# Designs tried in a protein design run: peptides against a protein of PDB entry 7BDX. Part 39

Target 1, 212 residues: chain A of PDB entry 7BDX
Amino acid sequence: EMGAAACTLLWGVSSSEEVVKAILGGDKALKFFSITGQTMESFVKSLDGDVQELDSDESQFVFALAGIVTNVAAIACGREFLVNSSRVLLDTILQLLGDLKPGQCTKLKVLMLMSLYNVSINLKGLKYISESPGFIPLLWWLLSDPDAEVCLHVLRLVQSVVLEPEVFSKSASEFRSSLPLQRILAMSKSRNPRLQTAAQELLEDLRTLEHN

## One batch from the design tools (peptide; made by RFdiffusion4, then SolubleMPNN)

Design b1_p10_5_s2 (from b1_p10_5, 4 letters changed)
Fold by OpenDDE base, seed 2:
Parts: structure tokens; C-alpha cells; sequence
Structure b1_p10_5_s2 (fold): chain B 212 residues (1-212), chain C 212 residues (1-212), chain A 10 residues (1-10)
């Protein structure tokens, strides 16, 4: 109980850039983010099938950790820290997103995807994650999720790749050969307006790239 | 491990007034401080004799909690919150300070005394703690500690009582009858310069009160 | 593109 409460408060205050700078300016940041990855991994490995106790102390604790990573990645110095000094955590997030089944741990999956998207705002971060082994298959695995919020964040991450020529050129062949076009087209007709818009914008960006 | 790390980071960033305001402005503050008291109490009750594992995850976690309370009490709105909405925590801190033997849990004892001193800066806080049952005996119990840092913080708390006429008048008879004058005189000759100064200043304040 | 902030759950 107390650990989850403390981590939730840390998550809440980590929305401040000054708090992120204070976290990273200390000698404890490296240790904290190292253990964060291990804790998130241990949680995902301990999940029995598709049933998540959303209100468990453990779940709330891991959600807070993922929320902290997201808020750190929302700040320029936080992205730099993650990309330079906490790459193992990024590798862990990618691994965990691959280990989770469609519909499993939806809230955690969304938070992890938000963190990766924020990292992708940094060119070095985008290069790092897009060059990760199995990244393109992982995107399509995640896009198979029945949850509209998961799919929204996948589409935004795909868009970050597509909009960066220096990154997209490295994966263009694999991307074009494996693109789940029918799935994206189905999302462009979603009743969820955010998902609909994101899918439509991505389809427009893809069309622009075919003509160049 | 992870709980202690998260709580330690929360402690570190709680030195900011803005972070304290953010903690208290949320709906989670009441729950957090309620469980804080319970957690600190459980830790002290679990101690086997005088041996404290200072580097244990549990110890670091409780130190961080006590540090957060201290930093919250350093801010005006934090003192108001503790005095108005978290009195049970103040009662718990007083109880725990009474339960600990001289030389036991020195670091935790210092942090708790620092928090009470910060609360004593508020007249309502000083009234509340000084009107607590057994407060005067507790001060002298704490002053029997062999640790100079513990004794320093006790002397400062005694000084807060002595310097407030509206509070001191209520306890003046018990205070004068039980004052460990020889102990305070011994501290005024301490090799620790901070303890020496605090004891000397308190003796001067006491002499001023005898002539009024 | 707008950065994501993750607010704590209410």
C-alpha cells in the first residue's frame, strides 16, 4: 500500500519539468530507473493470463513507474537521460510490449507506448527504438490490440517513424512489405474519433511518401 | 528496494515548496499521510532491541517518509495541513519518540524531532503538541539520549515552548519542577559546538523567565 | 506533435 501511494505521488509531481530536473540532477536517478525496468518486467512475468487486478497495490505501483517514465520522457533532459543513460529501460519497455497479448494490461501498455512516443521526439531516441530488433513486427503486434487507446498510441509511434526520412529510409522495405493496410483502413472508420483521425492522418502521410 | 527508491526521490523533491503544494493540492494527500503514520509505527514496533539495520530497504523507506513529513512541515501550508488534517500523524510521531530507547533509531528520531520542531513554528501546532499527554516527560526522556544530534533537536523544541508565553504559562509549574537542569548544564559544556550553543541559549532564556 | 503527459488516475 505505502509504496504504491508514494510512487503515485512521485508520478503526480513528475508532471513538473522542475521536478524531472531535480530527479535527474541527483545521484539516485540511475539506480531508480534501473530498478524500474526490473520491477516492470517482474510484474509482467508474474501475470496469470489475461486477468489484471487493476486496483492491486502492485498494479498501481507499476502504473506509477510507467507514468514517471512517460513524464520524464516528456522533458528534453529526460529524453536525453533515457536515451544516453537508461537504454536498458527502453529495451525492457519494448520487450514487455512484445510479451503482452492483445487486450492484456491495456493501461500499462498505453503508458509504455506514451513513453516510447515521447522518446521518439528525440531523433537519437527514435533511431534507437526503430533500430531495435523486431521493432516493425512489434508495431503490428501492438496494432492487433482490440483496445482503441492502445491502437491510437501505436499509430502515433508509426507516424513518428514515417515522418522522419532518416529513420524511415532504413526500414522502408520491411515497412511496405508488412504494412497492415486493411487494419489501418478499418481504424480510419472507427467510432472512436481520436483513433479515426490518427489513422486517417497516417494514411495521408503514407500516400505522400509513395509519391516521393 | 523499489519502494525505498521511489520514496527517497519523493523525499528529495519535497524540499521544494511547489512540490509540497502539489502533494497537498491533490486528493491523495490524506491517504498518504494516514498510511505514513501506520507504516512508521509498524516499523518501530518491529524493531528487535537496539540493532537497527540502517541500510535496509525498510529503514530507508521509513527515513524517507519521516523526511517528507519534515519537509512538508517546513512550509506554512504544510504545517496547516498537518495541524488541521493529519493530527493522528503528529500523535503517532509523539508516541514513537516515547517508544524508542535512548540511542535507538537515532536517525529516525532526529527526523521526527525536526518535523515536530517545524510544526512548532505554527502557534496552533505548538499548542497542539505541547498539550499532548505526557509531553514534558517525553522531552526529558528524549534528552536522556546519548546522541548529540537527538539532544540538539530536543533542546530546540524545548526552546520553542519556552519562547511562547501563551504555551509556557500552561506548563510552567510542571516544567520548573521536572527540568533536568544538570543535564542541560552538562550539554552547555559539550564538545559538540551546536549542542553547546543550543544548551547555553536555552539556559539564558530560562534565566530571563525567572526574573519576569 | 503534442507530447504526452500521463496524469495520475483520479
Amino acid sequence: as target 1 above (212 residues)
Amino acid sequence: as target 1 above (212 residues)
Amino acid sequence: SPLWTAPPPP
Scores: peptide ipSAE 0.203, ipTM 0.853, DockQ to the pose 0.291
Fold by OpenDDE base, seed 4:
Structure b1_p10_5_s2 (fold): chain B 212 residues (1-212), chain C 212 residues (1-212), chain A 10 residues (1-10)
Amino acid sequence: as target 1 above (212 residues)
Amino acid sequence: as target 1 above (212 residues)
Amino acid sequence: SPLWTAPPPP
């Protein structure tokens, strides 16, 4: 209980750039983000079989951790820290996203995807995550999720890859050969306006890349 | 481990007034400070017999909690919150300070005393803590601590009482009858310059009150 | 695209 409460408060205040700077300016940041990855991993591994109540203190704690990572990645110095000093955490997030089944832990997936998207704003971050083993298959696995919000954040991450020619060129052949085009086309007809727009934009970006 | 790490980071960032405002502006503040008191109480109750390693995750967690309370009380809106909405926490801190033996949990005592001192900056806070049952005996119990830093923070809290005529007048007879004058005089000769100065100032304030 | 901030749930 107390740990989850403290972590939730830390999550709330981490929306401030000054708080992110303060977190990272201390000597505890490295340890904190290392333990964060381990805690998230332990939680996901515990999901095998038990209907973990979504409302459990453990779930709330892990959501707060993922939220903190997202908010850190929303700030330039936070992205730099993650990409330089917390690569193991990024690897953990990528692994956990792969370990989760479609429809499983939707809220956690969204937060982790938001953090990866924020990291992708830096070219160095985008390079790192896109060069991770199984990255493209992971995107399509995640895009098979029935949840519109998961799919939205996957589409945004895919768009970040597509919009960076240097990164996209390295994986363009694999990307084109495995692209779930029918799935994206179906999303462009979604009743969710955010998902609809993101799918339309991605389809337009992909069409532009085919004609260039 | 993770809870202590998160709480330690929250402690560090709580030195900012804007962070204190953000903590208190959320709907989780009441619950957090309620659980804080319970957690601190559970920790102190567990000390009966076991040499809790000062370096334990539990100890670090409780230190961070006490540090957060101190930093909240350092801000005007934080003092107002504690005095209006978290009186149970103040009562818990007073109780725990009484439950601890001289020389026991020095670092925790210092943080708790710092928080009470910060609360005492507001007349309403000073009234509340000074009107608590056994407050004056508690001050002398704490002043019997062999640790100079504990004694320093007790002397500062005593000074806050002495400097407020409205509060001091209510307890002046008890205060004068039980004053450990020889102990304070010994502290005024301490090799610790901060303790020496605080004891000298308090003796001067008390002499001034005797002549008025 | 805008950066994502994740506020805690109410």
Scores: peptide ipSAE 0.206, ipTM 0.854, DockQ to the pose 0.291
Fold by OpenDDE base, seed 5:
Structure b1_p10_5_s2 (fold): chain B 212 residues (1-212), chain C 212 residues (1-212), chain A 10 residues (1-10)
Amino acid sequence: as target 1 above (212 residues)
Amino acid sequence: as target 1 above (212 residues)
Amino acid sequence: SPLWTAPPPP
């Protein structure tokens, strides 16, 4: 309980750029982010057994960790820190997104996808995550999720790849051959306006790339 | 481990006034400080058994909690919060300071005494802690500690009482009759310059009160 | 801003 409460407060205050700078300026940051990945991994591995209640102290603790990573990645120095000094955490987030089933731990998937999207704003971060083994198959696995928020954050991460010619050119063949076009087209007709817009924008970006 | 790391980071960033305001402006603050007292109490109660290594994750976690309370009490709104909304935590800190033996958990005693000193800067806080049952005997118990830093922070807390006529007048009879004068005089001759100064200043303040 | 902040749930 106390660990979850402390981590939840740290998550709340990590929305400030100055707090992120203070976290990263300390000698404890590396250890914290190393243990963060391990803790998230242990939690996801525990889910194959007993249905951990989504509202457990352990779940809240892992949500706070994922929220802190997201807020750190929202700041330029935080993205630089993650991509330079905490690559194992990024690898862990990618792995955990692959280990989770469609509809499983939706809130955690959203937070992890938000963190990866924020990392993708840094060209070095985008290169790192997009060059990870199985990245393209992972995006399509995640896009099979029935949850509209999961799919929205996947589409935004796909868009980050498509909008960077240097990154997209490396994966363009695999991307074009495996693209779940019918799924994206279905999302462009969604009743969820944010999902609809994200799918339409991605389809427009893809059409622009077919003419070049 | 992860709880201690998260709480240590929260301690580090809580040195900022804006972070303290953000912690207190959230709906989680009351729960956090309620559980803080319980966690510190559970830790101190566990010490009568196995010699918990001072460098354990549990010890580090409790140090971070005491550090957060100290940093919150360093800010005006934090003192107001503690004295208005977290009195049980102040009662717990006073109790734990009484439960600890001379030389036991010196670092924790220092942090708890620092928090009480910061609370004593608020007249409402000073009134609350000084009117706590057994407060004067507790100060003398703590002043028997062989550690110079513990004794320094006790002397500073005693000085806060002595410098407030409204507070001192209520306890003046008990204070004068039980004062460990020889111990304070010995501290005024300490090789520790901070302890020496604090003891000399308190002796001067006491002499001024005898003439009135 | 294209960036996401993740506020804690109320």
Scores: peptide ipSAE 0.203, ipTM 0.854, DockQ to the pose 0.281
Fold by OpenDDE base, seed 3:
Structure b1_p10_5_s2 (fold): chain B 212 residues (1-212), chain C 212 residues (1-212), chain A 10 residues (1-10)
Amino acid sequence: as target 1 above (212 residues)
Amino acid sequence: as target 1 above (212 residues)
Amino acid sequence: SPLWTAPPPP
């Protein structure tokens, strides 16, 4: 309980750039983000299949942690810190996204995907996560999720890859060979306007890349 | 572990007035400070006599909580919040200061006393804590501590009472009858310059009040 | 695309 309350307050104030700088300016940031990854992993491993303890203090705690990571990654110095000094946390997030089933822990997946997207705004961050073993299969696994928000954030992360020639060129063959085109086409017809737009934009970007 | 790390970061950033305002501007502050009191009480009750687990994650967590309370109380809106909306926490701090033996949990006592001192800067806060049952006996109990920092913070809190005529007049008889004058005189000769100064100033204030 | 801030749930 107390941990969830404290992390939730820290999450709220971490929306400020100055607070992110203050968090990172101390010697305690490294320890915090190390334990964050371990805590998130322990939570995901404790999930027995379809059981979603969404309202538990533990789940709220993990949401707050993922929210803090997202807010830190929203700031340039925060992205740099994560990629330089907290790679294990990024690796953990990638692993946990693979360990979760479609429909499982949707809110946590969304927050983790938002954090990875924010990291991907930096070329160094995008390179790091895209060079993860099984990254492309992971994107398609996540895109199989029935949740529109999960799929939206996957599409946005895919766009970050596609729009960076240096990153895309390394995986272009695997990307083209495994692309779930029918799924993306279906999303371009979604009733969710954000998902529909993201799918349409990605399809346009992909068409442009085929003509170049 | 994770809770201690999160609270420690929150403690660090709570030194900013803007962060205190952000903490209090949300609907989560009430819950946080309620659980804070309960957590501190549970910790103090778990102490078996002379055992000081100063380096435990639990003790660090409680220190961070007490630090947050202190930093919130350092701000005018924070003092107002504590006195208006978190009186139970103030009552808990007063109780815990009585439950701890001289020399027991010195660092925690210092932080709690600092928080009460900060609250006492507001007349409403000072009235509230000074009207607590057994407040004057509690001050003298705390002043029996062998630690110079504990005694310093007690003297500062006593000064807040003595310098406010409206508050002092209500307890002046009890105060004068139970005043540990010999102890304060001994502190005015302390090798600790901060303690020495505080004891000397209090003795001067008391002399002034006897002549008025 | 705009950076996501994840506000805590209201």
Scores: peptide ipSAE 0.192, ipTM 0.854, DockQ to the pose 0.291; fails the geometry check

Design b1_p10_5_s3 (from b1_p10_5, 4 letters changed)
Fold by OpenDDE base, seed 3:
Structure b1_p10_5_s3 (fold): chain B 212 residues (1-212), chain C 212 residues (1-212), chain A 10 residues (1-10)
Amino acid sequence: as target 1 above (212 residues)
Amino acid sequence: as target 1 above (212 residues)
Amino acid sequence: DPLWTAPPPP
């Protein structure tokens, strides 16, 4: 309980760039982000089969941790810190996204995907996560999620890859051969307007790349 | 461990007035400070006899909590919040200071005394804590501590009472009858310069009040 | 697209 409350407050204030700088300027940041990854991993490993996210202090705590990571990754110096000093946390997030089944821990998945998207805004961050083993299969695994918000954030992350020629060129063959085109086409017709737009934009970007 | 790390970061950033305002402007502050009191109480109750403060994650967590309360109380709106909305926490701090033996949990005592001193800067806060049952006996109990830093913060809190005529007049009889004058005189000769100065100033203030 | 801040749930 107390941990969840403290982390929730820290999450709220971490929306400020000055607070992110203060967190990162201290000697405690490395320890915090190391334990964050371990804690998130422990939570995901505690999930047996088709367990839905419990409305528990533990779930709230893990959400707050993922939210803090997202807010840190929203700031340029925060992205730099994560990619330079907390790579294990990024690796953990990628692993956990692979370990979770479609429809499992949807809120946590969204937060983790948002953090990865924010990291992807830096070329160094995008390179790092896209060079992770099984990254392309992971994207398609995540795109099989029944949740529109999960799929939206996957499409945004895919778009970050597609729009970066240096990154896309390395995975273009695997990407084209495994692309769930029918799924993306279906999303471009979604009733969710954000999902619809993201899918349409990605399809337009892909068409542009086929003509180049 | 994770709770201690999160709370330590929150403590660090709570030194900013803007962060304190952000903490208090949210709907989570009441819950946080409620659980803070409960957590500190649980920790103190877990201490068996002459147990020294363990260099543990639990101790670090409680220190961070007490530090956050102190930093919040350092800000005018934070003092107002504590006195208006978190009186139970103030009552808990007063109770815990009474439950701890001389020389027991010195670091925690100092933080709690610092928070009470900060609260005492507002007349409303000073009235509230000084009207707590057994407040004067509690001050003398705390002044029996072998630690110079504990005694320093007790003297500062005593000075806040003595310098406020409206508060002092209510307890002046009890205060004068129970004042550990010889102890304060000994502190005015301490090798600790901060303790020496605080004791000397208090003795001067008391002499001034006897002539008025 | 602007960087997403994850506000804490209300």
Scores: peptide ipSAE 0.128, ipTM 0.852, DockQ to the pose 0.278; fails the geometry check
Fold by OpenDDE base, seed 5:
Structure b1_p10_5_s3 (fold): chain B 212 residues (1-212), chain C 212 residues (1-212), chain A 10 residues (1-10)
Amino acid sequence: as target 1 above (212 residues)
Amino acid sequence: as target 1 above (212 residues)
Amino acid sequence: DPLWTAPPPP
């Protein structure tokens, strides 16, 4: 209980750039983000047994951790810190997104995808995540999720790769050969306007790249 | 481990007034400070058995909680919140200071005394703590501590009472009859310059009150 | 702003 309450307060105040700078300016940031990855990993590994209720203190604690990572990645110095000093956390997030089944831990997946999207705004971060082993298969695995919010954040992350020629050129062959085009086309017809727009924009960007 | 790390980061950033305002502006502040008192109480009650090492994750967690309370009480809106909405926490701090033996949990006692001193800057807070049952005996119990830093913070809290005529008048008879004068005189000769100064100032303030 | 902020649940 107390840990979840403290971490949730830290999550709330981490929306401030000055708080992110204060977190990262301390000698404790490295340890905190190292243990964050381990804690998230332990939580996801525990789900294969007892269905941890979404409303548990443990779930709330892990949501707060993922929220803090997202808010840190929303700030330029936070992105720089994550991609330079907390790569193990990024690797953990990628691994955990692969370990979760479609429909499992949707809220956590959304927060982790939001954090990766924010990291992708840094070119060094985008390069790091896109060059991770199994990155393209992971995107398609996540795009098979029945949740529209998960799919929205996957499409945004895919778009971040597509819009960077230096990154897209490295993955272009695998991307073209494995692209779940029918799934993206179905999303462009979604009743969810945000998902519909994101799918349509990605399809337009992909069509532009086929003509070049 | 993770709870202590998160709470220690929250402690660090709570030195900012804007962070204190953000903590208190949320709907979670009341619950957080309620659980804080319970957590500190559980920790102190656990010490009568196994000597919890000062360097344990649990000790660090409780230090961070006490540090957060101190930093909140350092801000005007934080003092107002504590004295209006978190009186149970103040009662808990007073009780725990009584439950601890001289030389036991010195760092925690210092943080709790610092929080009470900060609360005493608010006249409503000073009235509340000074009117608590057993307050004057508690001050003398704490002043028997062998630690100079504990004694320093006790003397500062005593001075906050002595310098407020509206508060001191209510306690003046008990204060005069039970004052450990020989102990304070010994502190005015301390090799610790901060303790020496605090004891000398208190003796001067008390002498001024005897002539009025 | 293309960046996501993750607010705590209410």
Scores: peptide ipSAE 0.143, ipTM 0.852, DockQ to the pose 0.282
Fold by OpenDDE base, seed 2:
Structure b1_p10_5_s3 (fold): chain B 212 residues (1-212), chain C 212 residues (1-212), chain A 10 residues (1-10)
Amino acid sequence: as target 1 above (212 residues)
Amino acid sequence: as target 1 above (212 residues)
Amino acid sequence: DPLWTAPPPP
């Protein structure tokens, strides 16, 4: 209980840039983010079979960790830190997103995808994650999720790749050959307004790239 | 490991007034401080017999909790919160200070005494703790500690009582009858300069009160 | 702002 409560408070205050700077300015940040990845990995590996109560102390703890990573990645110095000094954590997030089945740990997926999106705002971060082995297949795997919020964050991450010419050019062939166009078209007709808009915008961006 | 790391980061950032305000402005503060007291109590009760490694994750976790309480009490709104809404935590700190033997958990004692001293800067806080059952005997018990830092913080807490006429008048008879004068005189000759000074100042304040 | 902040759950 107490660990989850403390981590949840740390998550709440990490929305402040000054708090993120204070976390990163200390000698303990490197250790904290190293153990964060290991803890998240251990949690996801433990999910095999038990309907872990969504509100367990363990799940709240891991959600708070993922929330902290997201809020750190929302700040320029935080993105720099993650991309330069915590690459193993980024690799772990990509791995965990691949290991989770559609409909499994939806809230955690959303937080991890938000963190990757925030990292992708840094060109160095976007290069790093997009050059990760199996990144494009992972995007389509995640887009198979029945949850509209998961799919929304996947579409935004896909859009960040598409809108960066230097990144898109490296993966354009694989991207075009594997694009789940029918799935994205179905999302453009979703009753979820945010998902609908994100799918429409991505389809427009893709059309623009085919004419160039 | 991870809980202690997260709590230690929360401790580090709680040195900021803005972070303390953010912690207290949320709906989770009340629950956090309630569980904090219980966690600290459980830890101290577990100490019966095992030389708990001073650097264990458990000890670091409890030190971080005590550090957070101290930093919250360093801020005016934090003192108000503790005195109005977390009295059980203050009672727990007083209890734990009574339960710990001389030389036992020195670092934790120092943090708890620092928190009580910070609370004592608020007149309502000083009234509350000084009116606690057995407070004067507790001060003398704590002053029996062989550690100079523990004794220093006890002397400062005694001084905060002596320098507040409204508080001192209520306990003056018990205080004068039980004052460990020889112990304080020995501290005024300590090789520790901070302890020496604090003991000298307290002796001067006491002499001033005898002439009034 | 395209960046996501993750508020703690209510």
Scores: peptide ipSAE 0.145, ipTM 0.852, DockQ to the pose 0.281
Fold by OpenDDE base, seed 4:
Structure b1_p10_5_s3 (fold): chain B 212 residues (1-212), chain C 212 residues (1-212), chain A 10 residues (1-10)
Amino acid sequence: as target 1 above (212 residues)
Amino acid sequence: as target 1 above (212 residues)
Amino acid sequence: DPLWTAPPPP
């Protein structure tokens, strides 16, 4: 209980850039983000077989941790820190996103995807995550999720890759050969307007890349 | 481990007034401070007989909690919150300070005393803590501590009482009859300059009150 | 594209 409460408060205040700077300016940041990755990994490994109540203190704690990472990644110095000093955490997030089944731990997936998207705003971050083993298959695995918010955040992460020629050129062949076009086309007809728009924009971006 | 790390970061960032406002502006503040008191109480109750390693994750966690309370009490809105909405926490801190023996949990005592001192900056806070049962005996119990920092923070809290005529007048008889004058005189000769000065100032304030 | 802040649940 107390850990979840403290982490939730830390998550809330981490929406401030000054708080992110304060977190990262301390000597404890490295340890905190290392333990964060380990804690998230332990939680995901515990999900095999038990209907973990989504509202458990453990779940809320892990959501707060993922939220903190997201908010840190929303700030320029936070992205720099993650990409330079917390690569193991990024690798953990990518691994955990692969370990979770479609429809499993939706809220956690969304937060982890938001953190990766925020990291992708930095070219160095985008390069790092896109060069990770199995990154493209992971995107398509995640895009199979029945949840519209998971799919939305996947589409935005895909868009970040597609909009960066230096990154996209390295994976363009694999991307084009494995693209779940029918799935993206189905999303462009979604009743969720955010998902619909993101799918339409990605389809337009992809068409532009075929004509160039 | 993770709880202690998160709480330590929250403690660090709570030095900012804006962070204190953000903590208190959320719907989770009441729950957090309630659980804080319970967690601190559970920790102090566990100390009976075990040489708890001062560097245990549990100890560090409780230090961070006490540090957060101190930093909240350092801000005007934080003092208002504690005195209006978290009186149980103040009562818990007073109780725990009584339950701890001289020389026991020095760092925790210092943080708790700092929090009470910060609360005492507000007349309403000073009234509340000084009207608590056994407050004056508690001050003298704490002043028997061999640690100079504990004694320093007790002397400052005593000074806050002595400097407020409306508060001091209610307890002046008990205060004068139980005052450990020889102990304070010994502190005025301390090699610790902060303790020495605080003891001298308190002795001067007390002399001024005898002549008025 | 706008950076994502993740507010805690209400």
Scores: peptide ipSAE 0.149, ipTM 0.852, DockQ to the pose 0.292; fails the geometry check

